# Designs tried in a protein design run: peptides against a protein of PDB entry 5Z08. Part 80

Target 1, 168 residues: chain A of PDB entry 5Z08
Amino acid sequence: RQKDEWAKKTSSLMKQLDWFIGEHLGAMLAAEELGGPVVGELMEIDPDDLSAGFNAHGKLKKATSQPDLDRRQRRIDDIWGPQDEQGQAHKRKRGADEALAASAEMRDLIEQLMNKLVEAGGDNSATYVEIPRESAAARFLVRSKVAMFHPNDARRLRLVDFGRDLDD
Target 2, 222 residues: chain B of PDB entry 5Z08
Amino acid sequence: GLPRLIDAIEEASKIPAKRRQTPIKPTIEKLTTHLYTHGASPDSLLRLADLLTLRNHLDQASLAAITRNLYPSSTVSDEVVLRFIGALGHGQLKPTLALQALFLRWLVMVYHLLENPGVLGQVYGVLFDLLDTAAIRPQLCHLLALVTRRKHVRPFRIQAILTLSRQTGGDPNLTGLLRVFKNYYPEIIVGDATKGRASAFKHPDPQWRQHLDEIQQRRSEA

## One batch from the design tools (peptide; aimed at target 1 F20 I110 V146 F162)

Design b2_p25_7_s3 (made by RFdiffusion4, then SolubleMPNN; from b2_p25_7, 18 letters changed)
Fold by OpenDDE base, seed 2:
Structure b2_p25_7_s3 (fold): chain B 168 residues (1-168), chain C 222 residues (1-222), chain A 25 residues (1-25)
Amino acid sequence: as target 1 above (168 residues)
Amino acid sequence: as target 2 above (222 residues)
Amino acid sequence: EKKWAEKLKTLEEIYQRVKQGASSL
């Protein structure tokens, strides 16, 4: 009985989270990935810092790669440039596809982070998820204080220990 | 239903308040209650955008009440967006600047529901040229912060914001917009022109957002 | 039982922080 109630509550909350990510957050994350405004507290972060990504210490890397800014700008121009009616339909589709991709990435990342926390059995070294890239989803989770990077490796992400924050 | 309420308000909007046989306030209250409970469909949003933006005999309190309850139940079309953008600026046929500020606030709050966010990028110049209008500047800067792309960040616009920031004594909303511009051109010096704190452009109404999310959630479950 | 409660608590905290993080826009 209690296990079934917890399972039902967990399923309900997961559906609410999936909805919030898919219907609300995904479009904003896609906009960030495409070089739009950053989701959340980034209005206080120097945007040069974001384009450069966070270093292993959660500090913004220097924007060394001109190429990624140009790729992002090309993607923005491809998605936001003056396009004929056919171009606008392709653009809407691409925007929707990017929102879906960002939603899926956020959802998968949360699931991996939760699974690693359960599997680690209290070993903090085993709680890290390897991320292939510093995505808008990963950055958002860090800014939202859901996740933190490994102090020495920005490719490793873990959940924040909420138990400590709740007892303070 | 909502269409019949809109019909009644459209007919009443053609008649000066002093010549109406019945007070419109009860019908406005029914409309706003319906909008709060169910939101507005794309078709209803277009009709309501016309009521809000076109010159008619509706009072400012009624127009403001409709705007504050203008929850989309679905997406927001380019046509609806363009009605609100067309209503901006100075002119005897345009809505009051107070109502224009509410429209800009609404566009900020529904930005994620736009069928094509690129439509705002196409009218970027129209929006940018209104930055001198103090009454709408806070919401206008917030909307521009969402809309701005590298193609919009031009030397003349950078200089225009810097000049206007000096003239306004460092309006924090202009400083916030300059920070957005700096995302695309790191060499932009924000600090020398603006001793003030930049606006963070936070969501203007968290309760309105939560209620919008509840309306939108009902759509995804249907 | 404790593990399920902990998982739910963690998920609730994630959900609240995600909502708050998105509201700062």
Scores: peptide ipSAE 0.417, ipTM 0.451, DockQ to the pose 0.281
OpenDDE base, seeds 1, 3, 4, 5: peptide ipSAE 0.416, 0.417, 0.416, 0.411; ipTM 0.402, 0.405, 0.406, 0.394; seed 3 fails the geometry check

Design b2_p25_7_s4 (made by RFdiffusion4, then SolubleMPNN; from b2_p25_7, 19 letters changed)
Fold by OpenDDE base, seed 1:
Structure b2_p25_7_s4 (fold): chain B 168 residues (1-168), chain C 222 residues (1-222), chain A 25 residues (1-25)
Amino acid sequence: as target 1 above (168 residues)
Amino acid sequence: as target 2 above (222 residues)
Amino acid sequence: TKEWAEKLKTLEEIYQRLKQGAQSL
């Protein structure tokens, strides 16, 4: 009975988390990977907004029709991809693909972090997950105080000990 | 010798000041004098890094005095670097932000003596995520300016510095770091985000540098 | 039972911190 209630609550929470990651967080993480704002600066990023690209200030480029973008802005646009309609369609597809990839990476990282915490049996040294790259997902986990990097190796993440933070 | 002084300080560091049988200050003064004259070997440097970074009963003035005299007689190992990096940020077990600023300043001043400068590049994210901490930002930006390579200059980090620069009213150290980033991405618009003067990241202490060079020269002659 | 409760608490804390992190900029 209690185990079944815990299992149901866990399943419900996982569904909510998966929804939150897939529907909201993935697009924001993809925006960060594409050189947009850091997650939190834009409360809502539509995957379609990822196609517009970001200026050097991390603001959504309004499709301002003005042709005389300074050569520097063109180079930024060249780095961030072409402004033409075909380039926009490719950017939209890329933005959607990046949102899916970021969502999957975030979900996988959370799962690995949770599994390592359980496997470690209280040994904090064994709780580290090795990450292949410093991703937007990994950074967001650190910024949100969910995870922390190993002091000596930014390729290693562990969950923050939430029990210690509540007693202090 | 230096090892015996470190032994005495390590033992004293385990005991609250009120419970020590003897004052530690004379031993700290002997240590700092020895460090100033001879520098610290790699082994001694590691032990001193542990004394400086681990929570113990040493007073802040003593820790600061050791840090200001922490001249390497040779190279600085990855392990020593990582002790100082691990001591950064907020937490009850971490050193004070004032001491962390001294550690970052030290890392800047000994950067050319690192056995593997790449170690700082491996912890680049950890360092970068501390830029919001105003108390250590000047030294942190200077260290990041030395450490930054093309692989670290990512779009999200460019954006994060631009945002933080706006939020801080254009901190000169952030502007300085953005200029370093601009070396890798010339397209970065620094001026619009930063109405302010950029830091030039000059050596923090020319006298300390000169004295370090004298200590290092004696090693090459022995 | 304790392990499941701890896992659920950890997941809840993760979820809350992720929500806060997404809102707090």
Scores: peptide ipSAE 0.325, ipTM 0.387, DockQ to the pose 0.232
OpenDDE base, seeds 2, 3, 4, 5: peptide ipSAE 0.310, 0.310, 0.314, 0.324; ipTM 0.395, 0.375, 0.376, 0.385; seed 3 fails the geometry check

Design b2_p25_8 (made by RFdiffusion4)
Pose (drawn by RFdiffusion4):
Structure b2_p25_8 (pose): chain A 102 residues (1-31, 98-168), chain B 214 residues (1-190, 199-222), chain P 25 residues (1-25)
Amino acid sequence: RQKDEWAKKTSSLMKQLDWFIGEHLGAMLAAEALAASAEMRDLIEQLMNKLVEAGGDNSATYVEIPRESAAARFLVRSKVAMFHPNDARRLRLVDFGRDLDD
Amino acid sequence: GLPRLIDAIEEASKIPAKRRQTPIKPTIEKLTTHLYTHGASPDSLLRLADLLTLRNHLDQASLAAITRNLYPSSTVSDEVVLRFIGALGHGQLKPTLALQALFLRWLVMVYHLLENPGVLGQVYGVLFDLLDTAAIRPQLCHLLALVTRRKHVRPFRIQAILTLSRQTGGDPNLTGLLRVFKNYYPEIIVSAFKHPDPQWRQHLDEIQQRRSEA
Amino acid sequence: SRRRYTTLQEIFLRLRHETGHFARP
């Protein structure tokens, strides 16, 4: 099957993203850097792991967030995540993976 | 003759205007004239794109003059297209929004000359996420309308464009893009973009006809 | 796996563009 290539591609891309978060983004978020990189990654991992866990239930894809988390603000500003309209302490990913003809 | 002019503009591009031993306006005009007559080669286009995209000491009027006369001879590379794409939106590394509108207008006018038009499809999300920026929205919509293929019409983008249409009170450029979306998915709830400058299109065609000569 | 890949690709691309690292010489 062609499955593990979609796995190989994902494991490879995950590492490239973590490298980018650690090397470039954490430092930008500080303005320590190491702390910002760890929390951003944990947040993205939690965000992605849940979006698929819901499959169809669009309502269950919110994660609890500290009040003034800069990581969520950056992710919302970058249009990779969205706050819940009723309250801003839960967050979901934009659902890039969903496709009509997937 | 053209590379010598670019070499001069590149050097002047590195130092402030008042510290220049010569006014640059005469040299910018020579470049503008040369580009009008002969077009820009693939390599010259790349160098000009760097001058238009990176932060330097060139003034706005000179950059706009260059952009308006950026007729390609032959083709347009991914290296050139991506530099203009990376120049879009807000950020300290990026050019003015006015120049960005000119770049987007230019990409529409030279869309048929890209060596790899699919490259715009590979950055579709970069173009789309910038629709909120009103200063460049009309030009973004036209380019997105040319670039949109079925694989790009995803539910999250359908919803995002509908929300933006409602919040802006109905931008006709957004509804024009939604028309293109509906061509791929008619299930969707319901300006046919014209060429932005016909004279420029005509002048580009004349310059491009030289490719048939040998 | 395909959905995860597409999501990561879009995140990576958008983050590079937002931070100004996209198409940099």

Design b2_p25_8_s1 (made by RFdiffusion4, then SolubleMPNN; from b2_p25_8, 14 letters changed)
Fold by OpenDDE base, seed 4:
Structure b2_p25_8_s1 (fold): chain B 168 residues (1-168), chain C 222 residues (1-222), chain A 25 residues (1-25)
Amino acid sequence: as target 1 above (168 residues)
Amino acid sequence: as target 2 above (222 residues)
Amino acid sequence: YAEKLRMLEEIYLRLLHAAGYFAQP
């Protein structure tokens, strides 16, 4: 009985989390990746708004890395190119695709972080997930106090051990 | 009445101070006087919470004055609480840390009037993670001291507070919170972090409490 | 199961708060 209730609650919460990531967080993460505002510093960015460009409050953080700047600038230029109807449709599609990609990355990263923590069995050294890059998703997880970088390696991320109880 | 005063302030809050046709200060003074005399209904509290927590063009002095006079005439809803919790932390859309400290102080002072005190327990993690913010830490620790239950005392939080205590040189508010944790788990090894001076988490404003009690008594008689 | 639930609760609330969804009407 209790296990079944926990399973149901877990399933429900996973669905809520997935919904939140997909409907809200993904677009905000995509915006941050595209040089938009940092997640949580601006109001909700509708995926449709990703195509409309960042409002005056979204300080385009100049991407610090030149290659990413060029990609972002190209992406911005591609997103901000001549607004013909076809261009707007392509921009909307691209914004949606970036939001979907960011959502998928966040979901996957959370899953990996949780799995690694469970698999580690109390070995803190085994709890780290290797991340391919410092993404908006990774940064947001750290900023939100969900995860922590390895002190010596920013490519290693671990979940905060929320699950451990003293009564366990 | 209070709703009309709130209406006027809401409208004024949409306009930069330099573009307002009329000074808002007299209306704020009327509002604060009304709040001091009668308190705020649940509906008024929600509207005022929005004014206090959402980014608008109201000046900090006005926001602080409203917060200092935010006497509930009845209970405080979960929605009102969550508005204030949502306003905590860093960010351009967040209120100033000074105002956040006032919100936390307010939550401490009205804790006994919450419709569901458990709501703070549900968002405990959010509150706890803000302990590194020095400007709000005193009031935050006080609130956490009220909210903390056995279920909240977890290894990662113990470690976090111990680490932060070391980093701060033994903040007495953190020491106080650690003592609260130790009350639930006496076996927690907190080392020297609990040997220092701890905050007693006394009521932050006895006069405010007395006045709140007077306002609340009027409700019970009605 | 209990551990997973606890983790998810903490993750979800932190993400919501950090994203600004606690105060939005």
Scores: peptide ipSAE 0.661, ipTM 0.878, DockQ to the pose 0.844
OpenDDE base, seeds 1, 2, 3, 5: peptide ipSAE 0.659, 0.660, 0.658, 0.659; ipTM 0.878, 0.878, 0.877, 0.878

Design b2_p25_8_s2 (made by RFdiffusion4, then SolubleMPNN; from b2_p25_8, 13 letters changed)
Fold by OpenDDE base, seed 3:
Structure b2_p25_8_s2 (fold): chain B 168 residues (1-168), chain C 222 residues (1-222), chain A 25 residues (1-25)
Amino acid sequence: as target 1 above (168 residues)
Amino acid sequence: as target 2 above (222 residues)
Amino acid sequence: YAKKTKMLEEIYLRLLHATGLFAVP
């Protein structure tokens, strides 16, 4: 009974975490990778906001409030703007793809970090995951105090050992 | 009544000070006077927590004045607590560190009125990880001293406090927190870190406590 | 199992707090 309750709770937490990464965190990470705000500095970034791009200061480019351009001007822009609409559609698609990629990277990184900690059996030297690059995901995990870089090697990341008890 | 005052402040908080038709200061003064006299109900506390923790156009002096007069007339819900905890740390959307220190002080002063003190124990890790923020460390250590249980005293946290204590030249608040840890695990080797002056974590404001007790007594008589 | 659950809780709480979407799971 207790094992089943823990298994259910673990499964529920994994689902919630996966949902959170996919629906919220992935877009924020993608924004940071694209030169946007650092994760946690701004509210939820809609993937659609990623398409607007960021200025040199990491601020969202003001979507040119298309003035309520008269229905006629929208038609002219619809006629002449297939390149701009295709460009916007390509930007939206790129933003969505970047959010998906960032979500996948974060999920994989968390999984690797957890697995390495379990496999190490208490050997701290064996808990490090080798990362190919410093990513927004890796930086965010460190800022969030979930993970730590190796003091002498920024390519090595480990999970903070939350589970170790003094009675263990 | 209090709800109407909160309504007016909520509406004003959406508008930059330079664009407001009426000064908000008189309404803030009415609010703080009401809070001082009657305290805040659980519903009012939640609304005020949102005003204090969410980014809006209220000035820092007004936010501080509300926080200093935030007397609960009843209990403090988990939701209210979590609003204040969520507002802690660095970020453009977060309140100033000065205001965060006031929130932590408030949580210390109302700790005995929490509906579920265990909620702070659940978020202990989040609180603990903020100890490197010097501006909030005194109040944070005091809150952690109240919240700490045996289950929170872990090797990585002991090492983190020891490291931070060395880096800060032996902050008395960290020394005080280490002594709390040692009360649960006397065998903890803290070395010279506990030999220094430690904070006693006394009540931050005895007058505020007395006034809170008076407000709470009126509820028991009603 | 209990260790894994606790680890996930701690990870999730920190991620939520760091994003400003703070809640208790």
Scores: peptide ipSAE 0.652, ipTM 0.872, DockQ to the pose 0.604
OpenDDE base, seeds 1, 2, 4, 5: peptide ipSAE 0.649, 0.649, 0.650, 0.456; ipTM 0.872, 0.873, 0.872, 0.574; seed 5 fails the geometry check

Design b2_p25_8_s3 (made by RFdiffusion4, then SolubleMPNN; from b2_p25_8, 14 letters changed)
Fold by OpenDDE base, seed 4:
Structure b2_p25_8_s3 (fold): chain B 168 residues (1-168), chain C 222 residues (1-222), chain A 25 residues (1-25)
Amino acid sequence: as target 1 above (168 residues)
Amino acid sequence: as target 2 above (222 residues)
Amino acid sequence: LKEKTKMLEEILLRLKHALGYFAVP
């Protein structure tokens, strides 16, 4: 009975996490990776705003034709293609694909962090996940106080030990 | 009335100060005077919480003045509480740390008027994780001292307080919070961290409390 | 399962707060 209740609650929370990542976080993570604002500095980045590109300060470039498209803006423009209707559709699709990829990366990272914490059985040294790069996802988890880097190795990330109780 | 004053301030908050046709200060003064005299209803509190917590063009002095006069005439809803909690931390869209400290002070002073004090217990993790922010730590520790229950006292939080206490040279507010933790789990090994001076978490403003009580009493008689 | 549930609750809380998506639980 209690095990089944915990299983149901876990399943519900996983669905809420997946929804939250997909609907709110993925696009913002993708924006940060593409040179947009840091996640949480702008509340809602419309996926369409991803298409407008970002300046070196992470501010949405207004559609003004300024020629000094920073290499990042060129990459955004290359990612998003020409401003024709087909290019806009390809742009939107690519933005959606980047948001999906960022959502998947965040979800997988959270799952790895949780699994490593459970597997470590209380050994703090074994709780670290090796990350291939400092991603927007990793940085956001640290800023959100969900995870922390190893003090001597920024490639090692661990979940904050939320699960342990003193009565356990 | 209060709703019309809020309407005027809401409209003014959408416009940069340099582009306003009329100075907002006289309207803010009328609002704060009204709040001081009558308090704010639950509906007015929600609207004022939005003005205080959402990024707008109101100046910091006006926001601080509203917050200092934010007397509830009734109860404080979960929604109002969560607006203030959502405004805490670092970020370009968040209020200044000085204003956040005033919000936390306000929550301490109105804690007994919360419709559901348990709402703060649900967001305990968010509050606790802000303890590294020195500017809000005194008020945050006081709020946490009120909110903390046995279920919140966990190994990682004990260790976090101990670590932060060492890093801060034994902040009295952290020592006070750690004593609250020890009241739930006397067996917690806190070492020398509890031997230092601790905050007593006294009411931040006795005059504000007295005035709030007078406003609340008028409601009970009506 | 209990541990996983507690972790997920705390993760969601922090992520929501960091984005300002702080709805009443």
Scores: peptide ipSAE 0.597, ipTM 0.829, DockQ to the pose 0.663
OpenDDE base, seeds 1, 2, 3, 5: peptide ipSAE 0.595, 0.592, 0.594, 0.592; ipTM 0.828, 0.824, 0.818, 0.823

Design b2_p25_8_s4 (made by RFdiffusion4, then SolubleMPNN; from b2_p25_8, 16 letters changed)
Fold by OpenDDE base, seed 3:
Structure b2_p25_8_s4 (fold): chain B 168 residues (1-168), chain C 222 residues (1-222), chain A 25 residues (1-25)
Amino acid sequence: as target 1 above (168 residues)
Amino acid sequence: as target 2 above (222 residues)
Amino acid sequence: LAEKTKMLEEIYQRMLHAAGYFAVP
């Protein structure tokens, strides 16, 4: 009975995490990789300022009275700038492909980090995942305090041990 | 007429039930019948709001009966709204929480008749701070769902609802209010994991609405 | 299983917070 409840809760949380990555985080990470704003830095901006969108330099545009297009789509369109209809379609497709790639990278990275922690059996030296590059996904996990880089090697990332941090 | 009935009830409200020479119940029944048939004018509505919100010697059943029949024949003034809002919360001089829930339900049902709907937006903070009061929370969430605009959706209020939702085990009315907030702040994730269906905030009493519409139509013909 | 669940919950909450999102648990 208790095992089944934990299994259901785990499955629910995985689905929620996957949804969050795919529907929200992936596009923001893709924007960061393309030289857009860093994920989470915009939280200090008034929601009304966020509606104005960002210029190519990551600065707030003046709120023009344009109808409430989905803020997410505006951010993508603002990053890519106005092109002709064909150029906009290609940019939208490229933006979608980059968001999918960022989502896949984040999912894979979380999975690897969790698997390595389980496999290490308490050996902290064995908990590191080798990353091919410092991606927006890796940086985000570090900023979120989900992961930590190896102090001497930025190509090695490990999951934070949440059990210790909750008791402090 | 209605003014004379209100006069009689106002005088009776000053006297404890045990010291009244005549029973007030027949006069309350005449009042509620009149309100059901004709509604209350703005002036009568204000006087009735004072009777309902100020501490007096009227019994709870009579106050509830008046509230259930409080059909506006016209508009609802800011002053009337503020009487009901001022009656909310805890305190020895405040109406019972059961009566406060009826007032909030009434405000929901007459929201479209407010002379200035913006008045509720001005007192939004006062309403929001009462969400911890379980007895009035369902009607309060419904009212807030109608009143909420972008200017009210602030990070601290989002966090307050989330905290209260956790503490209450996922009250469906709080989840419903968060869905309204999400329309203005898309960064709000209403997880499907809250087993509780969010409230859809349907009209509390369709029959009351229909009867109100009939009373309001008579005004447009006069 | 309980540990995995707690870990996932913490990961999810930290990611939401860092991205500026609010979630009903």
Scores: peptide ipSAE 0.469, ipTM 0.675, DockQ to the pose 0.261
OpenDDE base, seeds 1, 2, 4, 5: peptide ipSAE 0.466, 0.466, 0.467, 0.469; ipTM 0.664, 0.668, 0.674, 0.667

## One batch from the design tools (peptide; aimed at target 2 D50 L54 G86)

Design b2_p26_1 (made by RFdiffusion4)
Pose (drawn by RFdiffusion4):
Structure b2_p26_1 (pose): chain A 102 residues (1-31, 98-168), chain B 214 residues (1-190, 199-222), chain P 26 residues (1-26)
Amino acid sequence: RQKDEWAKKTSSLMKQLDWFIGEHLGAMLAAEALAASAEMRDLIEQLMNKLVEAGGDNSATYVEIPRESAAARFLVRSKVAMFHPNDARRLRLVDFGRDLDD
Amino acid sequence: GLPRLIDAIEEASKIPAKRRQTPIKPTIEKLTTHLYTHGASPDSLLRLADLLTLRNHLDQASLAAITRNLYPSSTVSDEVVLRFIGALGHGQLKPTLALQALFLRWLVMVYHLLENPGVLGQVYGVLFDLLDTAAIRPQLCHLLALVTRRKHVRPFRIQAILTLSRQTGGDPNLTGLLRVFKNYYPEIIVSAFKHPDPQWRQHLDEIQQRRSEA
Amino acid sequence: SPPLKFSPEQTVRMLIEQISVARRRM
């Protein structure tokens, strides 16, 4: 099957993203850098792992967030995540993976 | 003759205007004239795109003059297209929004000359996420309308464009893009973009006809 | 010519979309 290529591509891309977060983004967020990179990654991992865990239930895809988390503000500003409209302490990913003809 | 002019503009591009041993306006005019007559080669286009895209000491009037006369001879590379795409939106590395509107207008006018038009499809999300920026929204919509293929019409983008249409009170450029979206998915709840400058289109055609000569 | 660069927001956006689409296809 062609499945593990979609796995190989994903494991390879995940590493490239973590490299970008550690090398470039964490430092930008500081304005320590190492702390910002770890929390951004943990947050993205939690965000992505849940979006698929819901499959169809769009309502269950929110993760609890500290009050003034800069990682969530960046992710919302970058249009990769969205706050819950009723309160801003839960967060969901934008669901890039969902496709009508997937 | 053209590369020499670019070499001069590049050097003046590195130092402030008052420190220049010569006014640059006469040299900018020579470049503008040459581009009007002969077009810009693929390589010259790349160098001009760097000058238009990177932060330098060139003034706005000179950059706009260059952009307006950026008729390609032959084709437009991915290297050139991506530099203009990376120049879009807000950030300290990026050019003014006014120049960005000119670049987007230019990409529409030269869309048929791209060596790899699919490259815009590979950055579709970069173009789309910028629709909120009103200063460049009309030009963004026209370009997105040319670039949109079925694979790009995803539910999150459908919802985002509908929300933006409601919040802006109904931008006709947004509804024009939604029309293109509906062509791929008629299930969707319901300006046919014209060429932005016909004289520029005509002048480009004249310059492009030289490619048939040998 | 200098290397081309995209903003952090755009880079993050592009990589996350690609990973999300691939995971959904698995």

